# Ledger of designs, part 153: peptides against a protein of PDB entry 5ONS

Target 1, 181 residues: chain A of PDB entry 5ONS
Amino acid sequence: MFKKFDEKENVSNCIQLKTSVIKGIKNQLIEQFPGIEPWLNQIMPKKDPVKIVRCHEHIEILTVNGELLFFRQREGPFYPTLRLLHKYPFILPHQQVDKGAIKFVLSGANIMCPGLTSPGAKLYPAAVDTIVAIMAEGKQHALCVGVMKMSAEDIEKVNKGIGIENIHYLNDGLWHMKTYK

## One batch from the design tools (peptide; made by RFdiffusion4, then SolubleMPNN)

Design b2_p27_5_s4 (from b2_p27_5, 12 letters changed)
Fold by OpenDDE base, seed 2:
Structure b2_p27_5_s4 (fold): chain B 181 residues (1-181), chain A 27 residues (1-27)
Amino acid sequence: as target 1 above (181 residues)
Amino acid sequence: SSALKKELEEQQKLVEENLEELEKEEE
């Protein structure tokens, strides 16, 4: 989603959200990520304005005090940014890729099934379309936010093709934005 | 809370350190 993304070229505008819209978004976030509910007031304090950074390709980034928190495309599901996920690693279920897959993930490549089933990888139960944090063998912080294109069970059985779609990864265009005020 | 703030600061430091290690794998 952000492989060729640049803040200067791909940001269209920024809007401050109404209270009613913020409430709706918070409810959606809790529905998607139930574990975030106790932390949501810390992540999105009521006193702080919530903004949407509108980007090309119908991408919207939710921000508070310049921090990039969540993003979505075409009013689809919200994804946490890696920066938020690093602070709150429990927001997403985890999958772990082997060492050999790291360089490909960091290039924006989708995660192939063998990178999830090999020694050094850890594949946890997850349904198709689940948003997941991609961990790396020997590393403690997520390198990617992805979406299961196959269930964990099917990844193990088929062990070919794209297991997880790469949505957001370290050093992509979203990562390099850092902040937006 | 103060405890959470300290934990967050430590986490941020670890993230930067871990990122540097991951970047070496990309090269």
Scores: peptide ipSAE 0.023, ipTM 0.544, DockQ to the pose 0.083
Fold by OpenDDE base, seed 4:
Order: C-alpha cells, then structure tokens, then sequence
Structure b2_p27_5_s4 (fold): chain B 181 residues (1-181), chain A 27 residues (1-27)
C-alpha cells in the first residue's frame, strides 16, 4: 500500500474530526481490536483533537497530536501503523517469518507460504482476511502489517503461493512519514 | 505520565536500532 508512497506527493488534505465521528471510530477500533479498549484513552486522549490525513488511492490516516495511529483504504478495516504497533504489540495477532524472508518483507513483497512453514518461522491459527503483525525470527519488533490471504491451516497444508499480503512494512513510505501536524 | 512517555520514546529508539540492524544483516 505504501511502497511508493511519498508524503509530499500523496497527501491531499487533513481534516479535524467532530466528537461524534471520533466516538464512532473508537467504537469501530474496539470492535476490530477488542484488546485495545483499556488503552484507547491513552492512545486517543479525549482532550486531544483527532485528525484524518487524506491521501491518494482513498487512503486515510488517523492521527492524534501528529502521531500516525491507524490507516484504512476505501473505508475498509483500520490497520495500526507499525509505530503504534511497536508501542502496543498486542493489538494484532502475530505471525513469524524466518530470517531468510526478512529482506523480501522489507522490499514490500507478499509473504509466501514457505516463509511461514520453514524452520525459524511460527504459524499461528488465523482465518483468511485477518490483519496480522509479521514478526521475524530473532527480532523483537514487527517488520510488517499484513492480511492473511490463506488460513493458517491452508498455508500449512498447501504450502504454496501467497500466504500473507504485505500492507505496511518497515522503511516504506508510511514509516518515513513519521508525524503529520 | 512522563515516565510512560519516556519509556515509549526509548522503545521507538530501539525500533530504529532494530531497523538499522535488519538493513545491515541483509547487505
């Protein structure tokens, strides 16, 4: 989603949200990520305005005090930014790729099934379309936010093709954006 | 709290260091 993203070229505008809209978004976030509820007031303090940065290709980034928190495309599900996920790693279920897959993930490549079934990888139960944090063998922080394109069961059985779609990865255009005020 | 903010900032530094390590390992 952000492989060729540039803040100067791809950001269209920024809007401040009304209280009612913020409440709706918070409810949606709790629905998507139930474990976030106790932390939501810390992530999105009531005293702080919430903004949406509108980007090309129907991408929207949710921000508070310039911090990039979540993003979505075409009013689809919200994804946490890697920067938020690193603070709150429990927001997403995890999958782990082996060391050999790291360079491909960091290039924006989709995660192939063998990279999830090989020694050093860890494949956890997850349904198709589940948003997941991609971890790597021997690394502490998530490298990527992805979407399951196959169930964990099918990845293990078939072990061929795209297992997880790469949505947002370390050092992509969103990562480099850092803040927006 | 200020303590929590500081901890989060330290975590972000660690993330940046980890990214640098990842880049070096793949060169």
Amino acid sequence: as target 1 above (181 residues)
Amino acid sequence: SSALKKELEEQQKLVEENLEELEKEEE
Scores: peptide ipSAE 0.250, ipTM 0.789, DockQ to the pose 0.067
Fold by OpenDDE base, seed 1:
Structure b2_p27_5_s4 (fold): chain B 181 residues (1-181), chain A 27 residues (1-27)
Amino acid sequence: as target 1 above (181 residues)
Amino acid sequence: SSALKKELEEQQKLVEENLEELEKEEE
């Protein structure tokens, strides 16, 4: 989603959200990420304005105090940014790729099944379309936010093709955006 | 809230220690 993303070229505008819209978004976030509920007031303090940065390709980034928190495309599900995920690693279920897959993930490549079934990988139960944090062998922090294109069960059984779609990865255009005020 | 704050601070410390190492994997 952000492989060729640049803040200067791909941001269209920024809008401040009304209270009613913020409430709706918060409810959606809790629905998508139940574990975030106790932390939501810290992540999105009531006193702080919430903004949406509108980007090309119908991408929207939710921001508070310039911090990039979540993003979505075409009003689909919200994804946490890696920066938020690093602070709150429990927001997403995890999958772990082997060491050899790291360079490909960081190049924006989709995660192939063998990278999730190898000895250095850890594959946890997850359904298709589940948003997941991609961890790596020997690393403590997520390298990528992805979406399961196959269930964990099917990844193990088939062990070929795209297991997880790479949505947002370390050092992509969104990562380099850092803040937006 | 105090417990949550401590947990967050611990996580943030870990991030500061390890994030730079992760970024070097692309280089």
Scores: peptide ipSAE 0.111, ipTM 0.704, DockQ to the pose 0.177
Fold by OpenDDE base, seed 5:
Structure b2_p27_5_s4 (fold): chain B 181 residues (1-181), chain A 27 residues (1-27)
Amino acid sequence: as target 1 above (181 residues)
Amino acid sequence: SSALKKELEEQQKLVEENLEELEKEEE
């Protein structure tokens, strides 16, 4: 989603949200990520304005105090940014790729099934379309936010093709967009 | 809280270190 993203070229505008809209978004976030509820007040304090950065290709980025928190495309589900996920790693269920897959993930490549079933990888139960944090063998922090394109069960059984779609990864265009005030 | 802020700052340092390690995998 952000492989060719550049803040200067791909940001259209930024709007400050009304209180009612913020409340709606918070409810959506809790629905998507139930575990975030106790933390949402510190992530999105009531006293702080919430903004949406509108980008090309119908991408919207939710920001508070210039920090990029969540993003979505075409009013689909919200994804946490890696920067938020690093602070709150429990927001998403995890999958772990093997060491050999790291360089490919960091190039924006989709995650192939063998990278999730090989020694060093850890595949946890997850349904298709589940948003997941991609962890790396021997690393502590997520390197990617992805979407399951196959169930964990099918990844193990079929063990070929795209297991997880790469949505956002370290050093992509969104990552380089550190803040937006 | 102050304690949480400190924890997050420490975690952020770890993130930076982890990023440097991950970037080496791109080569």
Scores: peptide ipSAE 0.027, ipTM 0.596, DockQ to the pose 0.079

Design b2_p27_6_s1 (from b2_p27_6, 11 letters changed)
Fold by OpenDDE base, seed 1:
Structure b2_p27_6_s1 (fold): chain B 181 residues (1-181), chain A 27 residues (1-27)
Amino acid sequence: as target 1 above (181 residues)
Amino acid sequence: SELPMAEKPEPSEEEIEKYNEELEKKL
């Protein structure tokens, strides 16, 4: 989603949200990520305005105090940014790739099944379309936010093809936005 | 390398209101 993303070229505008809209979005976030509820007040303090950065390709980024928190495309599900996920690793269920897959993940490549089944990888139960944090052996922080294209069960059984779609990865265009006030 | 910061585009009040209204209808 952000492989060729550039803040200067791909941001269209930024809109401050109304209180009612903020409340609605918070509810949506809690619905998507129930574990975030106790933390949502410190992530999105009531006193702080919430803004949407509207980008090309119907990408929207939810921000508070310039911090990029969540993003979505075409009004689909919200994804946490890696920066938020690094602060709150529990927002997403995890999958771990092997060491050899790291370089490909960081190039924006989708995660292939062997990278999730090989020694050093850890595959946890997850259904198709589940948004997941991609971890790696020897790395503390998530490398990528992805979406399961196969269930964990099928990844193990088939062990070929794309297991997880790479949505947002470390050092992509979104990562390099860093902040937007 | 870090991407350069860009000036924030400022939508009109009308655009802001329209967007919020549209978004609110979808909540």
Scores: peptide ipSAE 0.542, ipTM 0.828, DockQ to the pose 0.734
Fold by OpenDDE base, seed 3:
Structure b2_p27_6_s1 (fold): chain B 181 residues (1-181), chain A 27 residues (1-27)
Amino acid sequence: as target 1 above (181 residues)
Amino acid sequence: SELPMAEKPEPSEEEIEKYNEELEKKL
């Protein structure tokens, strides 16, 4: 989603949300990420305005005090940014790729099944279309936010093709945006 | 490398209100 993304070229405008909309979005976030509820007031303090940065290709980024928190495309599900996920790693279920897959993930490539089933990888139960954090063998922080294109069960059985779609990864255009006030 | 800061386009008050109203209808 952000492989060719640049703040200067791809941001259209920024809109501050009204209180009722903010409340609605918070409810949506809790529905998508139930574990975030106790932390949401810390992540999105009531006193702080919430803004949407609108970008090309129907991308919207939710921000508070310039911090990029969540994003979505075409009013689909919200994804946490890697920066938020690094602070709150429990927001998403995890999958772990082997060391050999790291360089491909960091190039924006989709995660192939063998990278999730090989020694050094860890595959956890997850349904298709689940948003997941992609961890790496020997690394503390998530490398990528992805979407399961196969269930964990099918990844293990078939063990070929795209297991997880790469949505947002370290050092992509969104990562380098850092803040937007 | 870090991306340079870009100019921040600011929509009109009317555009802001319209956008919020549209979002509210979808919640």
Scores: peptide ipSAE 0.533, ipTM 0.822, DockQ to the pose 0.762
Fold by OpenDDE base, seed 4:
Structure b2_p27_6_s1 (fold): chain B 181 residues (1-181), chain A 27 residues (1-27)
Amino acid sequence: as target 1 above (181 residues)
Amino acid sequence: SELPMAEKPEPSEEEIEKYNEELEKKL
């Protein structure tokens, strides 16, 4: 989603959300990520305005005090930014790729099934379409936010093709955006 | 060839209101 993304070229505008909309979005976030509920007031304090940075390709980024928190495309599900995920790693269920897959993930490549079933990888139960944090063997912080294209069970059984779609990865255009005030 | 940078005008109050209203309908 952000492989060729650049703040200067791909951001259109920024809109401050009204209170009722903020409340609705918070409820959506809790529904998507139940574990975030106790932390949501810390992440999105009531006293701080919430803004949407509108980008090309129907990408929207939810921000508070310039911090990029979540994003979505075409009004689909919200994804946490890697920066937020690094602070709150429990927001997403995890999957772990092997060492060999790291360089490909960091190039924006989708995660192939063998990279999730090989030695050094750890595949945890997850349904198709689940948003997951992609961890790596020997790394503490998530490398990528992805979406399960197959269930964990099917990844193990089929072990061929795209297991997880790479949505947002370390050092992509969104990562380099850092803040937007 | 180099492409010109996209214009990033600040949204008007009307645009802000319209966006919020449309978003609210979907919540």
Scores: peptide ipSAE 0.543, ipTM 0.825, DockQ to the pose 0.337
Fold by OpenDDE base, seed 2:
Structure b2_p27_6_s1 (fold): chain B 181 residues (1-181), chain A 27 residues (1-27)
Amino acid sequence: as target 1 above (181 residues)
Amino acid sequence: SELPMAEKPEPSEEEIEKYNEELEKKL
């Protein structure tokens, strides 16, 4: 989603949300990520305005005090930014790729099934379309936010093709935005 | 490589209102 993303070229505008909209979005976030509820007031303090950075390709980034928190495309599900996920790693369920897959993940490549079933990888139960944090063997922080294209069960059984779609990865265009005030 | 800071696009008040209204209808 952000492989060729550049703030100067791909941001269209930034809009401050009204209170009712903020409340609605918070509810959506809790529905998507139930574990975030106790932390949401810390992540999105009531006193702080919430803004949406609207980008090309129907990408929207939710921000508070310039911090990039969540993003979505075409009004689909919200994804946490890696920066937020690094602070709150429990927001997403995890999958772990082996060391050999790291360089490909960091180039924006989708995660192939063998990279999730090989020694050094850890595959946890997850349904298709689940948003997951991609961890790496020997690394502490998530490398990528992805979407299960196959269930964990099918990844193990089929062990061929794209297991997880790479949505957002370290050092992509979104990562390099850092803040937007 | 780090991305350079961009000028913040400033939408009109009308655009802001319209966007919020559209979002509110979808919530």
Scores: peptide ipSAE 0.541, ipTM 0.827, DockQ to the pose 0.731

Design b2_p27_6_s2 (from b2_p27_6, 10 letters changed)
Fold by OpenDDE base, seed 4:
Structure b2_p27_6_s2 (fold): chain B 181 residues (1-181), chain A 27 residues (1-27)
Amino acid sequence: as target 1 above (181 residues)
Amino acid sequence: SELPMAEFPEPSEEEIEEYNEELEKKL
């Protein structure tokens, strides 16, 4: 989603949200990520305005105090940014790729099944379309936010093709967009 | 292992560099 993303070229405008809209978004975030509820007031303090940065390709980024928190495309589900996920790693279920898969993920490639079933990888139960944090062998922080394109069960059985779609990864265009005020 | 239910530190510069090194291996 952000492989060719550049803040100067791909950001269209920024809009401050109304209170009612913010409430709706918070409810949606709790629905998508139940574990976030106790932390939501810390992540999105009531006293702080919430803004949407509108980008090309129908991408919207949710920001508070300049911090990029979540993003979505075409009014689909919200994804946490890696920067937020690093602070709150429990927001998403995890999958772990082996060391050899790291360089491909960081190039924007989708995660292939063998990278999730090999020694050093860890594959946890997850249904198709589940948004997941991609961890790496020997690393503490996620390198990617992805979406399951196969169930964990099918990844193990078929063990070929695209297991997880790469949505947002370390050092992509969104990562380099550190803040927006 | 259980995931911590608390705010976690941001990645260290060392960890970011380790990731960058993995990417360089592809080149």
Scores: peptide ipSAE 0.527, ipTM 0.843, DockQ to the pose 0.016
Fold by OpenDDE base, seed 2:
Structure b2_p27_6_s2 (fold): chain B 181 residues (1-181), chain A 27 residues (1-27)
Amino acid sequence: as target 1 above (181 residues)
Amino acid sequence: SELPMAEFPEPSEEEIEEYNEELEKKL
């Protein structure tokens, strides 16, 4: 989603959200990520305005005090940014790729099934379309936010093709934005 | 740099080139 993303060229505008809209978004976030509910007031304090950075290709980034928290495309599901995920790693279920997959993930490549079934990988139960944090063998921080394109069961069984779509990864265009006020 | 980035050094130019070549084959 952010392979060729540049803040200077791809950001269109920034809008401050109405209270009612913020409430709706918070409800959506809780629905998507039930575990975030106890932390949502810390992540999005009521006193702080919530803004949406609108980008090309119908990408929207939810921000509070300049911090990039979540993003979505075409009014689809919200994804946490890696920066938020690093603070709250429990927001997403995890999958772990082996060492060999790291360089490809960091280039924006989709995660292939063998990278999830190899000895250094850890594959956890997850349904298709589940948003997941991609961990790496021997690393502490998530390097990618992805979406299951196959169930964990099918990944293990078929062990061929794209298992997880790479949505956001370390050092991509979104990562480089850092903040937006 | 930030701790997360410290764990993941940037790929070499060679690795980037290899990746791009692989992508080109898929196009």
Scores: peptide ipSAE 0.090, ipTM 0.555, DockQ to the pose 0.019
Fold by OpenDDE base, seed 3:
Structure b2_p27_6_s2 (fold): chain B 181 residues (1-181), chain A 27 residues (1-27)
Amino acid sequence: as target 1 above (181 residues)
Amino acid sequence: SELPMAEFPEPSEEEIEEYNEELEKKL
């Protein structure tokens, strides 16, 4: 989603959300990420305005005090930014790729099934379309936010093809954006 | 903010080769 993303070229405008809209967004976030509920007030303090940075390709980034928190495309589900995920690793269920997959993930490549079933990888139960944090063997921080294109069961069984779609990864255009005020 | 990046230096050529070999075996 952000492989060719550049703030100067791809950001269209920034909109401050109405209070009612913010409430709706918070409810949506809780529905998507139930574990975030106890933390949502410190992530999105009530006193702070919430803004949407609108980008090309129908990408929207939810921001508070310049911090990039979540993003979505075409009004689909929200994804946490890696920067937020690093602060709150429990927001997403995890999958772990082996050491060898790291280079490819960091180039924006989708995660192939063998990279999730090999020694050093860890595959946890997850349904298709689940948004997941991609971890790597021996590493503490997620390197990617992805979407399950196959269930964990099917990844293990079939062990061929794209297991997880790469949505956002370390050092992509969104990562480099850092803040927006 | 830089700690995550510090964890992910460029992999060695050997690591890349090992991954590709494993991938080829399972595809």
Scores: peptide ipSAE 0.065, ipTM 0.546, DockQ to the pose 0.015
Fold by OpenDDE base, seed 1:
Structure b2_p27_6_s2 (fold): chain B 181 residues (1-181), chain A 27 residues (1-27)
Amino acid sequence: as target 1 above (181 residues)
Amino acid sequence: SELPMAEFPEPSEEEIEEYNEELEKKL
């Protein structure tokens, strides 16, 4: 989603959200990520304005105090940014790729099944379309936010093709935005 | 479900560099 993304070229505008809209978004976030509920007031304090950075390709980034928190495309589900995920790693279920897969993930490549079934990888139960944090062998922090294109069961069974779609990864265009005020 | 006591620390510069080194192996 952000492989060729550049803040100067791909950001259109920024708007401040109404209180009612913020409430709706918070409810949606809790539905998507139940584990975030106890932390939502810390992540999105009631006193702080919430903004949407509108980008090309129908991408919207949710921000508070300049911090990039979540993003979505075409009013689909919200994804956490890596920067938020690093602070709250429990908001997504995890999958772990082996060390050899790191360079491909960081190039924006989708994650192939063998990278999730090989030694050094860890595959956890997850259904198709689940948004997941991609961890790496020997690393503490996620390098990617992805979407399961196969169930964990099928990844292990079939072990061929795209297991997880790469949505947002370390050092992509979104990562390099850092903040937006 | 157990909740963490606080937010997790951001990646260290060292960890980021380790990731960058992996990428450099491909480039």
Scores: peptide ipSAE 0.524, ipTM 0.844, DockQ to the pose 0.016

Design b2_p27_6_s3 (from b2_p27_6, 11 letters changed)
Fold by OpenDDE base, seed 5:
Structure b2_p27_6_s3 (fold): chain B 181 residues (1-181), chain A 27 residues (1-27)
Amino acid sequence: as target 1 above (181 residues)
Amino acid sequence: STLPMAERPEPSEEEIEKYNEELEKLL
């Protein structure tokens, strides 16, 4: 989603949301990520304005105090940014790739099944379309936010093709934004 | 619909390590 994303070229506008809209978004986030509810007031304090950064390709980024929290495309599901996920790693279920897969993830490549079934990888139960945090062998912090394109069961059985779509990864265009005020 | 995007060149091990170091400073 952000392989060739540039803040200067791909951001269209920034809109401060009214209270009623913020409430609606918070409810959506709780529905999608139930575990975030106790933390949501810390992530999105009532006293702080919430903004939407509108980008090309119908991408919207939710921000508070300039911090990029969540993003979505075409009013689809919200994805946490890696920066938020690093602070709250429980927001997403995890999958782990082996050491050899790191370089490919950082190139923006989708995660192939062998990278999830090889020694050093850890594949956890997950259905198709589940948004997941991509961890790496020997690394503490997520390298990528992805979407399961196959179930964990099918990844293990078929062990061929794209297992997880790479949506947002370390050092992509979204990562380089850092903040938007 | 979304525009097709090309993958970046494969990063070197040094680049990967640098990214991890930068990450540690931000966390």
Scores: peptide ipSAE 0.035, ipTM 0.540, DockQ to the pose 0.020
Fold by OpenDDE base, seed 1:
Structure b2_p27_6_s3 (fold): chain B 181 residues (1-181), chain A 27 residues (1-27)
Amino acid sequence: as target 1 above (181 residues)
Amino acid sequence: STLPMAERPEPSEEEIEKYNEELEKLL
């Protein structure tokens, strides 16, 4: 989603959200990520304005005090940014790729099944379309946010093709954006 | 996009540590 993303070229505008819209978004976030509920007031304090950075390709980034929190495309599901996920790693279920998959993930490549089933990888139960945090063997922080394109069960059985779609990864355009005020 | 992934040996603890250090520089 952000492989060729640049803040100067791909941001269209930024709008401050109304209270009613913020409430709706918070409810959606809780629905998508139930574990976030106790932390949502810390992540999105009531006193702080919430903004949407509108980007090309119908990408929207939710921000508070310049911090990039979540993003979505075409009013689909919200994804946490890696920066938020590093602070609250429990927001997403995890999958772990092996050492050899790291360079491909960091190039924006989708994650192939062997990188999730090989020694050093850890594959946890997850259904198709589940948004997941991609961990790396021996690494504490997530290096990617992805979407399951196959169930964990099918990844193990088939062990071929795209297991997880790479949505947002370390050092991509969104990562380099860092903040937006 | 996708990139081909080849089979590879299991990395040593030293190799894992090196990769971890390299990735930390991005954070």
Scores: peptide ipSAE 0.050, ipTM 0.542, DockQ to the pose 0.014
Fold by OpenDDE base, seed 3:
Structure b2_p27_6_s3 (fold): chain B 181 residues (1-181), chain A 27 residues (1-27)
Amino acid sequence: as target 1 above (181 residues)
Amino acid sequence: STLPMAERPEPSEEEIEKYNEELEKLL
């Protein structure tokens, strides 16, 4: 989603949201990420305005005090930014790729099944279409946010093709967009 | 699940740089 993204080229405008819209978004976030509910007032304090940074290709980034929190495309599901995920790693279920897959993930490539089934990888139960945090073998911080294109069960059985779609990865255009006020 | 259920400090830019360097060694 952000492989060729640049703040200067791809940001269209920024809109401050109405209270009613913010409430709706918070409810949606709780629906998508039930475990975030106790933390949502900390992540999005009521006293702070919430803004949407509108980008090309129908990308919207939710921000509070310049911090990039979540993003979505074409009114689809919200994804946490890696920066938020680093603070709240429990927001998403995890999958771990092996060392060999790291270079491909960091190039924006989708994650192939063998990179999830190898000895250095860890594949946890997850249904298709689940948004997941991609971890690297033995590393603390997520390097990618992805979407399961196969269930974990099917990834193990088939072990061929795209297992996880790469949505947002470390050092992509969104990552380099540290803040927006 | 062994995942933490509490916020942890956001990694500093230096920590992320070190993380990137560690990842680069795996490339």
Scores: peptide ipSAE 0.087, ipTM 0.657, DockQ to the pose 0.017
Fold by OpenDDE base, seed 2:
Structure b2_p27_6_s3 (fold): chain B 181 residues (1-181), chain A 27 residues (1-27)
Amino acid sequence: as target 1 above (181 residues)
Amino acid sequence: STLPMAERPEPSEEEIEKYNEELEKLL
């Protein structure tokens, strides 16, 4: 999603959201990520305005006090930014790729099934379309936010093709954006 | 269906190595 993304070139505008819209978004976030509910007041304090940074390709980034929290495309599901996910790693279910897959993930490539079924990988139960945190063998922090394109069961059985779509990865354009005020 | 994704030129091996080095520092 952010392979060619640059803040200077791809951000269109920033809008402060109405209270009613913020409430709706918070409800959506809780529905998508039930485990976030106890933390939502810390992540999005009521006293702080919530803004949407509108970008090209119908990308919207949810921000509070300049911190980039979540993003979506075309009014689809929200994804946490890697920076938020590093602070709250439990927001997403995890999958782990092997060491050999790391360089490809960092190039923005989708994650192939063999990178999820190898001895250095860890494949956890997950349905198609589940948003997941991509962990790397021997690493502490997520390097990617992805979407399951196959179920974990099918990844193991078929072991061929794209297992997880790469949405946001370390050192992509969103990562380099850092903050927006 | 898949979400639209912007395409970028394929990174060089040097760029990949640089990013991997940054990953090693951070993770």
Scores: peptide ipSAE 0.032, ipTM 0.565, DockQ to the pose 0.019

